# Peptides against a protein of PDB entry 5Z08: the designs that were tried, part 30

Target 1, 168 residues: chain A of PDB entry 5Z08
Amino acid sequence: RQKDEWAKKTSSLMKQLDWFIGEHLGAMLAAEELGGPVVGELMEIDPDDLSAGFNAHGKLKKATSQPDLDRRQRRIDDIWGPQDEQGQAHKRKRGADEALAASAEMRDLIEQLMNKLVEAGGDNSATYVEIPRESAAARFLVRSKVAMFHPNDARRLRLVDFGRDLDD
Target 2, 222 residues: chain B of PDB entry 5Z08
Amino acid sequence: GLPRLIDAIEEASKIPAKRRQTPIKPTIEKLTTHLYTHGASPDSLLRLADLLTLRNHLDQASLAAITRNLYPSSTVSDEVVLRFIGALGHGQLKPTLALQALFLRWLVMVYHLLENPGVLGQVYGVLFDLLDTAAIRPQLCHLLALVTRRKHVRPFRIQAILTLSRQTGGDPNLTGLLRVFKNYYPEIIVGDATKGRASAFKHPDPQWRQHLDEIQQRRSEA

## One batch from the design tools (peptide; made by RFdiffusion4, then SolubleMPNN)

Design b1_p10_2_s2 (from b1_p10_2, 5 letters changed)
Fold by OpenDDE base, seed 5:
Structure b1_p10_2_s2 (fold): chain B 168 residues (1-168), chain C 222 residues (1-222), chain A 10 residues (1-10)
Amino acid sequence: as target 1 above (168 residues)
Amino acid sequence: as target 2 above (222 residues)
Amino acid sequence: LSLAELLRSL
């Protein structure tokens, strides 16, 4: 029962994460890669805000800060949005393509990080993914305290295992 | 048409006002009326950029009137942009700082119509080095706020803004620009000098924008 | 493992 609820919650969270990556994060990461603003300065997500953000049904309580994200996204769109229709179409296409690429990179990185965590069987030394570059995706995960670099090798990234702290 | 009006003004610009046989003001008024109604084509825009940026015998009021009515009917080429950027700074051959401020304001208002917005990024250093010029600083900071990318946010430029902000008593335009820099590097320690009000860099002229949009829309329907 | 497969293995 608890495992099934956990699996359902995890599945729901992953769907929400996938949605968030596709709808919001990918565009912001693409903007960062293209030299736009750093994603998540508003996400001083106090770990307490992450914990408070889930309702009993596993839905992220929409933190009321969506208006500022929309303002930043609008500002990014206003900064990057070509106003000429053809230039808009090409830059919208390029922006869409870059957002898709950033979304794919984030999804792939998360997948690799999670796979390594599972494969490591509790060995923290084996949980590191080798990253080809410090991407916006990698930086975002580190800033969000979801991932951490190896202390001596910035090419090695791992998930922060929050689960261990709950079993202790 | 617009080319003939430009021809007449170009010829008049070579002659001191006191030596002109005919007043140029009526021709300037016809030009500005035409620009307001139809905008300037890329070719006309380049010619007008030369008239505005090169030293000639046109009076400042006429130059300002042309600049205030300089609606592009299409895109703005790199060449046009570079004419205006090349006109910035100090020197006897440069336009007045008041006119330079109008050029920077114009670049802000037409930024979305640039054929290659990257051209401003290439001349970022030139623009940045003019921040000490108080007369153009407000519009310059606004333009830089649009142009700035991560590659431009360098330690020496951060320090330059911080130093200049201290020297100016916290110019809100510099604080606004530093806030843009901080968007790329949140770790930028914005000292006490930046506790002041930052400029929001709002569109300088909403009516001008609306009229520009109307001119641009007529082109898409033709 | 796909994110979906990873979720199934948890």
Scores: peptide ipSAE 0.024, ipTM 0.264, DockQ to the pose 0.019
Fold by OpenDDE base, seed 1:
Structure b1_p10_2_s2 (fold): chain B 168 residues (1-168), chain C 222 residues (1-222), chain A 10 residues (1-10)
Amino acid sequence: as target 1 above (168 residues)
Amino acid sequence: as target 2 above (222 residues)
Amino acid sequence: LSLAELLRSL
């Protein structure tokens, strides 16, 4: 009974996480990879906003009421995309593709981290995943205190084991 | 045409003003008028970059006038960018700091026309190390605000800006650049030295922008 | 296990 309830809760949480990655986090991670702000400073990045590009401050061209920020933002948007309608369509498509790629990378990384945690059977030394690069996904998990780097090797990432801290 | 005007100025630049048979000012005026009307092709732009960045006998007013009218008719090559970057800093062979500030302003205004914007990211260290030079700092901070990516935001550079900000009494351009850095690392403690007003890094010359856009548009229609 | 497989196994 309790195991079944735990499994159902875990499944529900994983579905919510998958949804969150696809709908919100992927676009934010893509923005970070494209030289935008760190995830969490920009609360809502629409894939269309990724296509709009970032100002010199890494802020999205939101129609913020400050005309001066908007002009600078437009120029960076003009710098990173063709000015024609075809260019805007290509830019929108590219933004969507980058968000999808970032979502896939985050999903894959979480999967690897969870698999290693399960396979390790309590051996913390075996819980590390080797990452090919310090991605926006990896940095997000570390900033969120969900994952940690190996103290001596920034290419090795593991999930934080919250179960140990509850018994201490 | 423009090449012949550049030829005449190149030859005159080899000779001290007192030894020239003909005043160069009328030729400079013809050049600047041509640049204002038609812009500079990539080849002409490279030749003009050499005239502006290499030590010669042209007067500062003429060099400034050419720089103010240096409208690209097309793209700006990496080679042209690197000529201007190589002209920055202190030294007897370097252009004046006033002219360097105009070059940095120009790079800001033509940033969208660079063939490879990444070239400025490759020379980021060279640009960053010039932040102590007060005469070029405003334009340099503006350019760095455009160029900065996560890979450039390093602890030693954060500390360098914080230290320089304290030493300058909170230069608003440094505060503006530090805000750009904070977008990549939110945990950057903006101490009391950075509580001041930050520069917004607005476009340096809206009229120059509009005229550049008109020159660029004429080429797309030809 | 893919996140999708993990989600299927849960």
Scores: peptide ipSAE 0.026, ipTM 0.281, DockQ to the pose 0.020
Fold by OpenDDE base, seed 2:
Structure b1_p10_2_s2 (fold): chain B 168 residues (1-168), chain C 222 residues (1-222), chain A 10 residues (1-10)
Amino acid sequence: as target 1 above (168 residues)
Amino acid sequence: as target 2 above (222 residues)
Amino acid sequence: LSLAELLRSL
């Protein structure tokens, strides 16, 4: 019963994660790979976001209710947005292809990391995945404190074992 | 004038908001308006630095509003700089990390007005040891990028940035600072840590810069 | 194991 509830919750969370990767994260990771903004930096309280709350006179600017998503999307669109209408279709297609590639890379990386964690059977030394490159996906997981690099080898990445920190 | 506004705010800062006889917000608005129009003299800057950095009963929004309008009308003394540096880090007596980030941003924007830019070089170690504090790291890296000289680029600091860059998944601000280090020692092997995007450390607020230049020009004509 | 297979095995 508890195992079945846990399996259902895990399945639901993984579906939500897959959706989030496909709909939002893939495009942001592709933007980072193309020299765009770094994903998750905006989750750190940018002093400028604190400043955006106030006009030059120190009065509270009404938070323009444009969700942070719309500003990010606009910035991504401004970075990736083609200048001319005809170039727009080809650049949009290329941007979509890059977003799909980034989504696939993130999914594959998460899958490998989770598989190694299960295979290791509690041996932390066996939980490392060898990564071919330091991708935006790998960096994002490290910045999010979900994954960590091996201390001596930046080609080896593992999930952070949150369960162990609770038992110690 | 500005001194009388500061006097009123200093007295109000000693009293909890719920026990004040008069609302402080109108006085803060008068202060910020005056600062925006005329800037702050060296003496006023020191008094305002104490209000911003010392524990008092002023609310965070008021402190942030003062910091955003803290235009120097003249130079910035070593004493003012040291008040802001002394306010950095963790502790119950320290300002919030959000306010510390505003102080670092301010120091970046007024760096060219420092009476002695070398003062920041003297406290370089104190600044460098705060790089692990994520909330202030962007502005701290920018300030360090301005302050760094050949004497500060040491093997242990290079290794510390490389280690922290790996731990942070290649923070662009750390990559930017490491590129500044590499300008002094081209032989620094930065490995994969420099393949990522680096911060360009552009001026944080061009409008604030323009307004500062206008205030500084009025003083040169007087 | 695919992420889907891993989720099925948990």
Scores: peptide ipSAE 0.025, ipTM 0.562, DockQ to the pose 0.015
Fold by OpenDDE base, seed 3:
Structure b1_p10_2_s2 (fold): chain B 168 residues (1-168), chain C 222 residues (1-222), chain A 10 residues (1-10)
Amino acid sequence: as target 1 above (168 residues)
Amino acid sequence: as target 2 above (222 residues)
Amino acid sequence: LSLAELLRSL
């Protein structure tokens, strides 16, 4: 009974988390990746704001046309293409694509973190996931105190084991 | 126990070495042995942080020995962290730069045990402004690599690292920190400063880590 | 297990 209730609650929470990642968190993480506000500092980021990009101060910047910026900056600049109706549709689509990518990255990261926690069988040294980059997703989990970096290697991330602190 | 050893060292720290009735070295050795075996509780850590960071009559070798054996048995409070951060920089009341480097190294090694890692983010500016101090820069860059968040990656700080990197001939630790900044803003034109060798910010002492893990495991079993 | 698979296994 308690195990079944726990399983149902866990399933419900995971579905809610997946929904939250897809509907809200992905866009916020994408905004953070694009130079926008840190997730949790601004409550609502319109997907259209993702398509309007952020200045060095995290404020929406008007599209300036300078050509020589690096590929990811070009990806931001291509989000910033000319303000014709087709350009706005492409911007919205691209903002949605970045939100989807951020959502996928968060899902994959949570999955890896949970899998490593299960595989480790209580060995804290084995609970670390190697992350290719410090993503907005990784940073969000750390800020939320859900994950922590390895003290020695910022490329290694693990879940905070709240269960061990409860058994004391 | 540990509190009594700390009491004895606190009292001895008030007295110049030449005026002490008893040598402090045996008491320091007992303290460091105890710390190595059992670690320091949060309360003991605070007291030891005061001994390490406040000006007293303890010799540098004793302070360094305590710092090298400063294993937390539990968490590290914000207050303990702030004692060590407050001890950084130049000044007659500050610890030696060699000891400050050990404190920064310690903070790196115990970063995962901080009750609130965000406290270091609040003092980020204080840490960042010390990057010009060559004696502590390696450990400082490592700590900043752990602490840096998007909110800290500002244009003026990017420019400051780039300028300092040029002035230092491309210090690998600054290049490493700049790579961390670039993870937040890939568009950061790191120029020639990142073409050089970067520090990987590996754990400063794997044996110390292993021993810390053993002390922390005993806490979880108790 | 993908988060989707983890979600499906729950």
Scores: peptide ipSAE 0.027, ipTM 0.273, DockQ to the pose 0.031

Design b1_p10_2_s3 (from b1_p10_2, 5 letters changed)
Fold by OpenDDE base, seed 4:
Structure b1_p10_2_s3 (fold): chain B 168 residues (1-168), chain C 222 residues (1-222), chain A 10 residues (1-10)
Amino acid sequence: as target 1 above (168 residues)
Amino acid sequence: as target 2 above (222 residues)
Amino acid sequence: LSLAELLKSL
């Protein structure tokens, strides 16, 4: 019973993760690879954004969307600037292709990391995956504290074993 | 005047909010309005720095409001700077990390008004050792980008930033700071860490800058 | 197991 509930919960989480990668994370990772915003940087509510929410008198300034929307919109417009209709279609297609590629890379990386963790049987030295490059996917996992690089080799990445810290 | 408002807030800061006879909010609003209109003299800045950095019974919203309106009418002394630097990091007696980020932002915005910009260079190690504190890292990297000179770009600090950049998955603020380091030592092989997005360290608040310039200009005409 | 295979095996 408990094993079956665990398996069901794990399955549900994996489905949610796959969905999140495909629908959201892939596009954000692709944007990061293309020199766009770092994934999660926007979710770090800049204490300044929370603080910018208040005028000098402590009233919530409505986030007048203007200047940062204009800068993001300019970055979006610089990334997505009004190229001719044909250029926009090609850019949209390229963006979709890059998002799919980033999604595939993230899925593959997570898979390799999980497989190595299972295969290692608790040996931390055997849990490392060799990565060909420091991808946006790899960086995201490290920023999220889900993965860590080998201290002496940035080409080796492993999952953080959260299970060990529960037994102490 | 400003000194009397500071006196009232200093006295109120010694007393828990529940034991105050009068609400502090109206006095804070008067202070922030005065600061916005006239700025703070060097003496007033020191007193306000103590209110902001020393543990007292002022609420975080009031402290943040004072910090956001902390326009110098003149220069910023080394003593004022050192009060804010001393308030950085972890500890029960230190201000919140959110307030520390506001202090660092303030130091960035008033850097050109420091009586001795070299004072920040003297405490460079203290600032640098706080780079692991994620909550203040953006503003800290910006301040370090202004303060960094060739003498500060040491091999151990290069390695420390490179290591921290890997551990943070290429924080753009660290990448920005590494680019500043590379300006002094072009041979720094900043590996794939610099291929990532770097912060441009733009002025945090252009409106605040403009208002500061107006306050400073009024002093030059007097 | 591929994430897809892991998802299929669940």
Scores: peptide ipSAE 0.026, ipTM 0.540, DockQ to the pose 0.014
Fold by OpenDDE base, seed 2:
Structure b1_p10_2_s3 (fold): chain B 168 residues (1-168), chain C 222 residues (1-222), chain A 10 residues (1-10)
Amino acid sequence: as target 1 above (168 residues)
Amino acid sequence: as target 2 above (222 residues)
Amino acid sequence: LSLAELLKSL
């Protein structure tokens, strides 16, 4: 019973993660790889976002409730946004291809990290995945405190074992 | 004038908002309008720095509004700088990290108006030790990029940034600061930590800069 | 198990 509930919860979370990677995260990671904004930084309240709430005279602008997502999307669209109509289709296609590639890279990396964690059987030294490059995907997982690099080897990445920190 | 507006706000800052007889917002709006139009004298800057950095009963929106309109009409003294530096870091008596980020941004934007830019070099260690504080790191790295001289680029600081860069997944601001360090010591092996994007440390607010230049120009004509 | 296989097995 508890094992079946855990399996169902894990399945649900994995489906949600796969959806999030495909629909949102892949495009943002692709933007980071191409020199766009960094993903999953604690949106440090940009002093500009603190200032965006205020006009040049320090009066509260009505927060145009365009969610931060729309501004990021617009900035991504401004970085990736096609200049001319014909260039639009090619840039959109290239952007879509890069987003798909970034999504695949993130999925593959998460898979490798989880498999190594399971295979290691609790040995933290065996949980490291060798990464061919420091990707936006790898950096995102580290910034999110989900993964960590080996202290002496930036080519080795592992999942943070949150379960141990609860038992200590 | 500006001194009378500051007097009224200082008195109001001693009293909790719910116990004030008059709303402070209209006085804050008059202050910010005056600052936007005329800037602040050195004496007014010191009083405003105390108001911004010391614990009082002013709301965060009012403090942020004053900081965003804190145009110097002249130079910025060491004492004013040290008030803002002393307000940085963690503590119940310190301003919020959001307000601290605004202070660091302000110091970046007025760096060329400091009476003694060397004062920031004297407190370099204090600034550097705050790099682990994520909420202020972007503005802190920008300020450090301006302040850094050869004497500050030490092996232990290089190693500290490299370690923190790995821990943060290659924060572009840390990579930018490492690039500044490398300008003084080209032999610094930055390893894979600099393969990532580096911040260019561009001016945070071009419109604010332009308006500051207009205020400064009026003083040179008087 | 691949993420894809894990997703397929669930």
Scores: peptide ipSAE 0.025, ipTM 0.574, DockQ to the pose 0.014
Fold by OpenDDE base, seed 3:
Structure b1_p10_2_s3 (fold): chain B 168 residues (1-168), chain C 222 residues (1-222), chain A 10 residues (1-10)
Amino acid sequence: as target 1 above (168 residues)
Amino acid sequence: as target 2 above (222 residues)
Amino acid sequence: LSLAELLKSL
């Protein structure tokens, strides 16, 4: 009974987390990656807002046209490009694509972190996931105190084990 | 040779100073002399990075002396860089902020020897989030000034620097970093925060650079 | 369902 209730509760929480990642957190993480506010400063970011780009203050900026060379920055510059109607549709699509990518990155990272925690069987040294980059997702988890970096390697991330601190 | 000196220091680092059979200072002096004369190979550099970044029983003066003499004889690997980056921040397991400042200074001075300078760009946020730590801010801003690319210049980071600049009364290192940001986005409204004196991010130690160049030159001739 | 399976099923 308790195990089944725990499983149901866990399943419900995971579904809610997935929904939250897909509907809200992905867009916020994408906004952070695109130069928007840090997740937690803005509660709601519309994918359309991602397409408008952000000013120096992390606020939505009207599109200005300057073509500059860096490919990932081209993504931002293409989001910030001139407001032709076709450009707006492409920008909205791009904002949605970035939100989807951020959502996928967050889901994958959570999965890896949880899998490593389970596989480690209580060995804290084995709980680390290697991250290819410091993503908005990784920073969010650390800022939220859900994850922590390895004390000597910023490429290694693990979940904070709240269960052990209760048993000691 | 250098490996044997590192072995001796590694073993000594496991033991509290009061329980060591032999004083470590003479071995540290031999190590620092060797490093000054020959530099550290990539393998030795990694081992030394572990000694410097991991919690052990070495005293702060010894750690600082090693760091000040940490001349790479070759390149600096991503792994070595990441050891130093991972040692940054607050926490009981972290090195002292004074030692962290020396690590950041070291990274600035060896930046041109990194096997992959892009590794610092991958951990840019970790570095950036430490800007509020006053004790490491000067060296951190200098490192960020070297590492910053257009992809890192984000509106939230611009705003964070502006906010922190206001809170610090216009720290010249933050103003310097903001000028670097403005090079990528001239339209950045820096407001009154950039009217102040900016750091020029000059090389922290010209003598150290010259000596490093001599060590590196000997490698190219061998 | 392992937590891993639950995560993969999302």
Scores: peptide ipSAE 0.021, ipTM 0.275, DockQ to the pose 0.037
Fold by OpenDDE base, seed 5:
Structure b1_p10_2_s3 (fold): chain B 168 residues (1-168), chain C 222 residues (1-222), chain A 10 residues (1-10)
Amino acid sequence: as target 1 above (168 residues)
Amino acid sequence: as target 2 above (222 residues)
Amino acid sequence: LSLAELLKSL
């Protein structure tokens, strides 16, 4: 019973995570890779705020009247903004492709990290995934304290095992 | 039409003002009026970029007047951008630093009309290395604030800005650029010299923007 | 293992 509830909760959480990656995080990671702000430095990124883009300080400005923010905003908005011009369609397609790529990279990285954690059988030294680059995905996981780099090798990333700290 | 006005100015630019049979000012005024009313096509922009960036006998007031009225009617090509970037820096063949500042301001104001915004990212190093030039630094920092991506935020450039910020007593434009860098790397320790007021990099000329938007809108309706 | 398969193995 408890295992089944746990499995259901875990499955639900994974579906929510997959949804979050696809709907929100992928776009934000793509924005970071494309030179947008660091993911998580903006607390409340409303989708309208992603569409309303980021100020020169990487903060969401409210949708109000400051015309100058409209340009970096328009660049995020030119990546994600309204459909009208053909050039925006190509930028949107590229932005969508980058968001899909970032989503895929995040999913793959999480999958690898989780697989290594399971395979390690409790050996923390065996839980490291080799990453080809310090991606926005990798940095996000580290900033979120979900993952950590190997102290001597920034190409090695592991999931933080929060379960151990609860059993100790 | 605009091409004929450019032709007349190109020919006049080859001749010292004292040797011109006719004053060029009326032709410059016709050009600037035309540019203000209709903007410049990509082809006209390229020709005007050459007039503005290449050494010729046009006076600084005329060059500045053309630059202030250099409204694109459509997009801005990589070639036009590269003409203006190539005109930056020190040298006897380069435009005045005052005119270079106007070019950088123009690039900021037309940045959204670039055919390939990535072209400025390719020349990022050239732009960055000019930050020591005080006369163009405000506009240069603004342009860099638009252009900067994660790939450009390197340790040596962080250190270069920090050093230059210390040397300049915390130039607010450099502090503004460092804040842009911090958007990519929050861990950048901005020393005490950067606790000062940062530039917000506001649009340099809202009226110019509005007029540009009107010119651009007329093209979409045609 | 897919994320789904990994979850089944836990």
Scores: peptide ipSAE 0.028, ipTM 0.270, DockQ to the pose 0.019

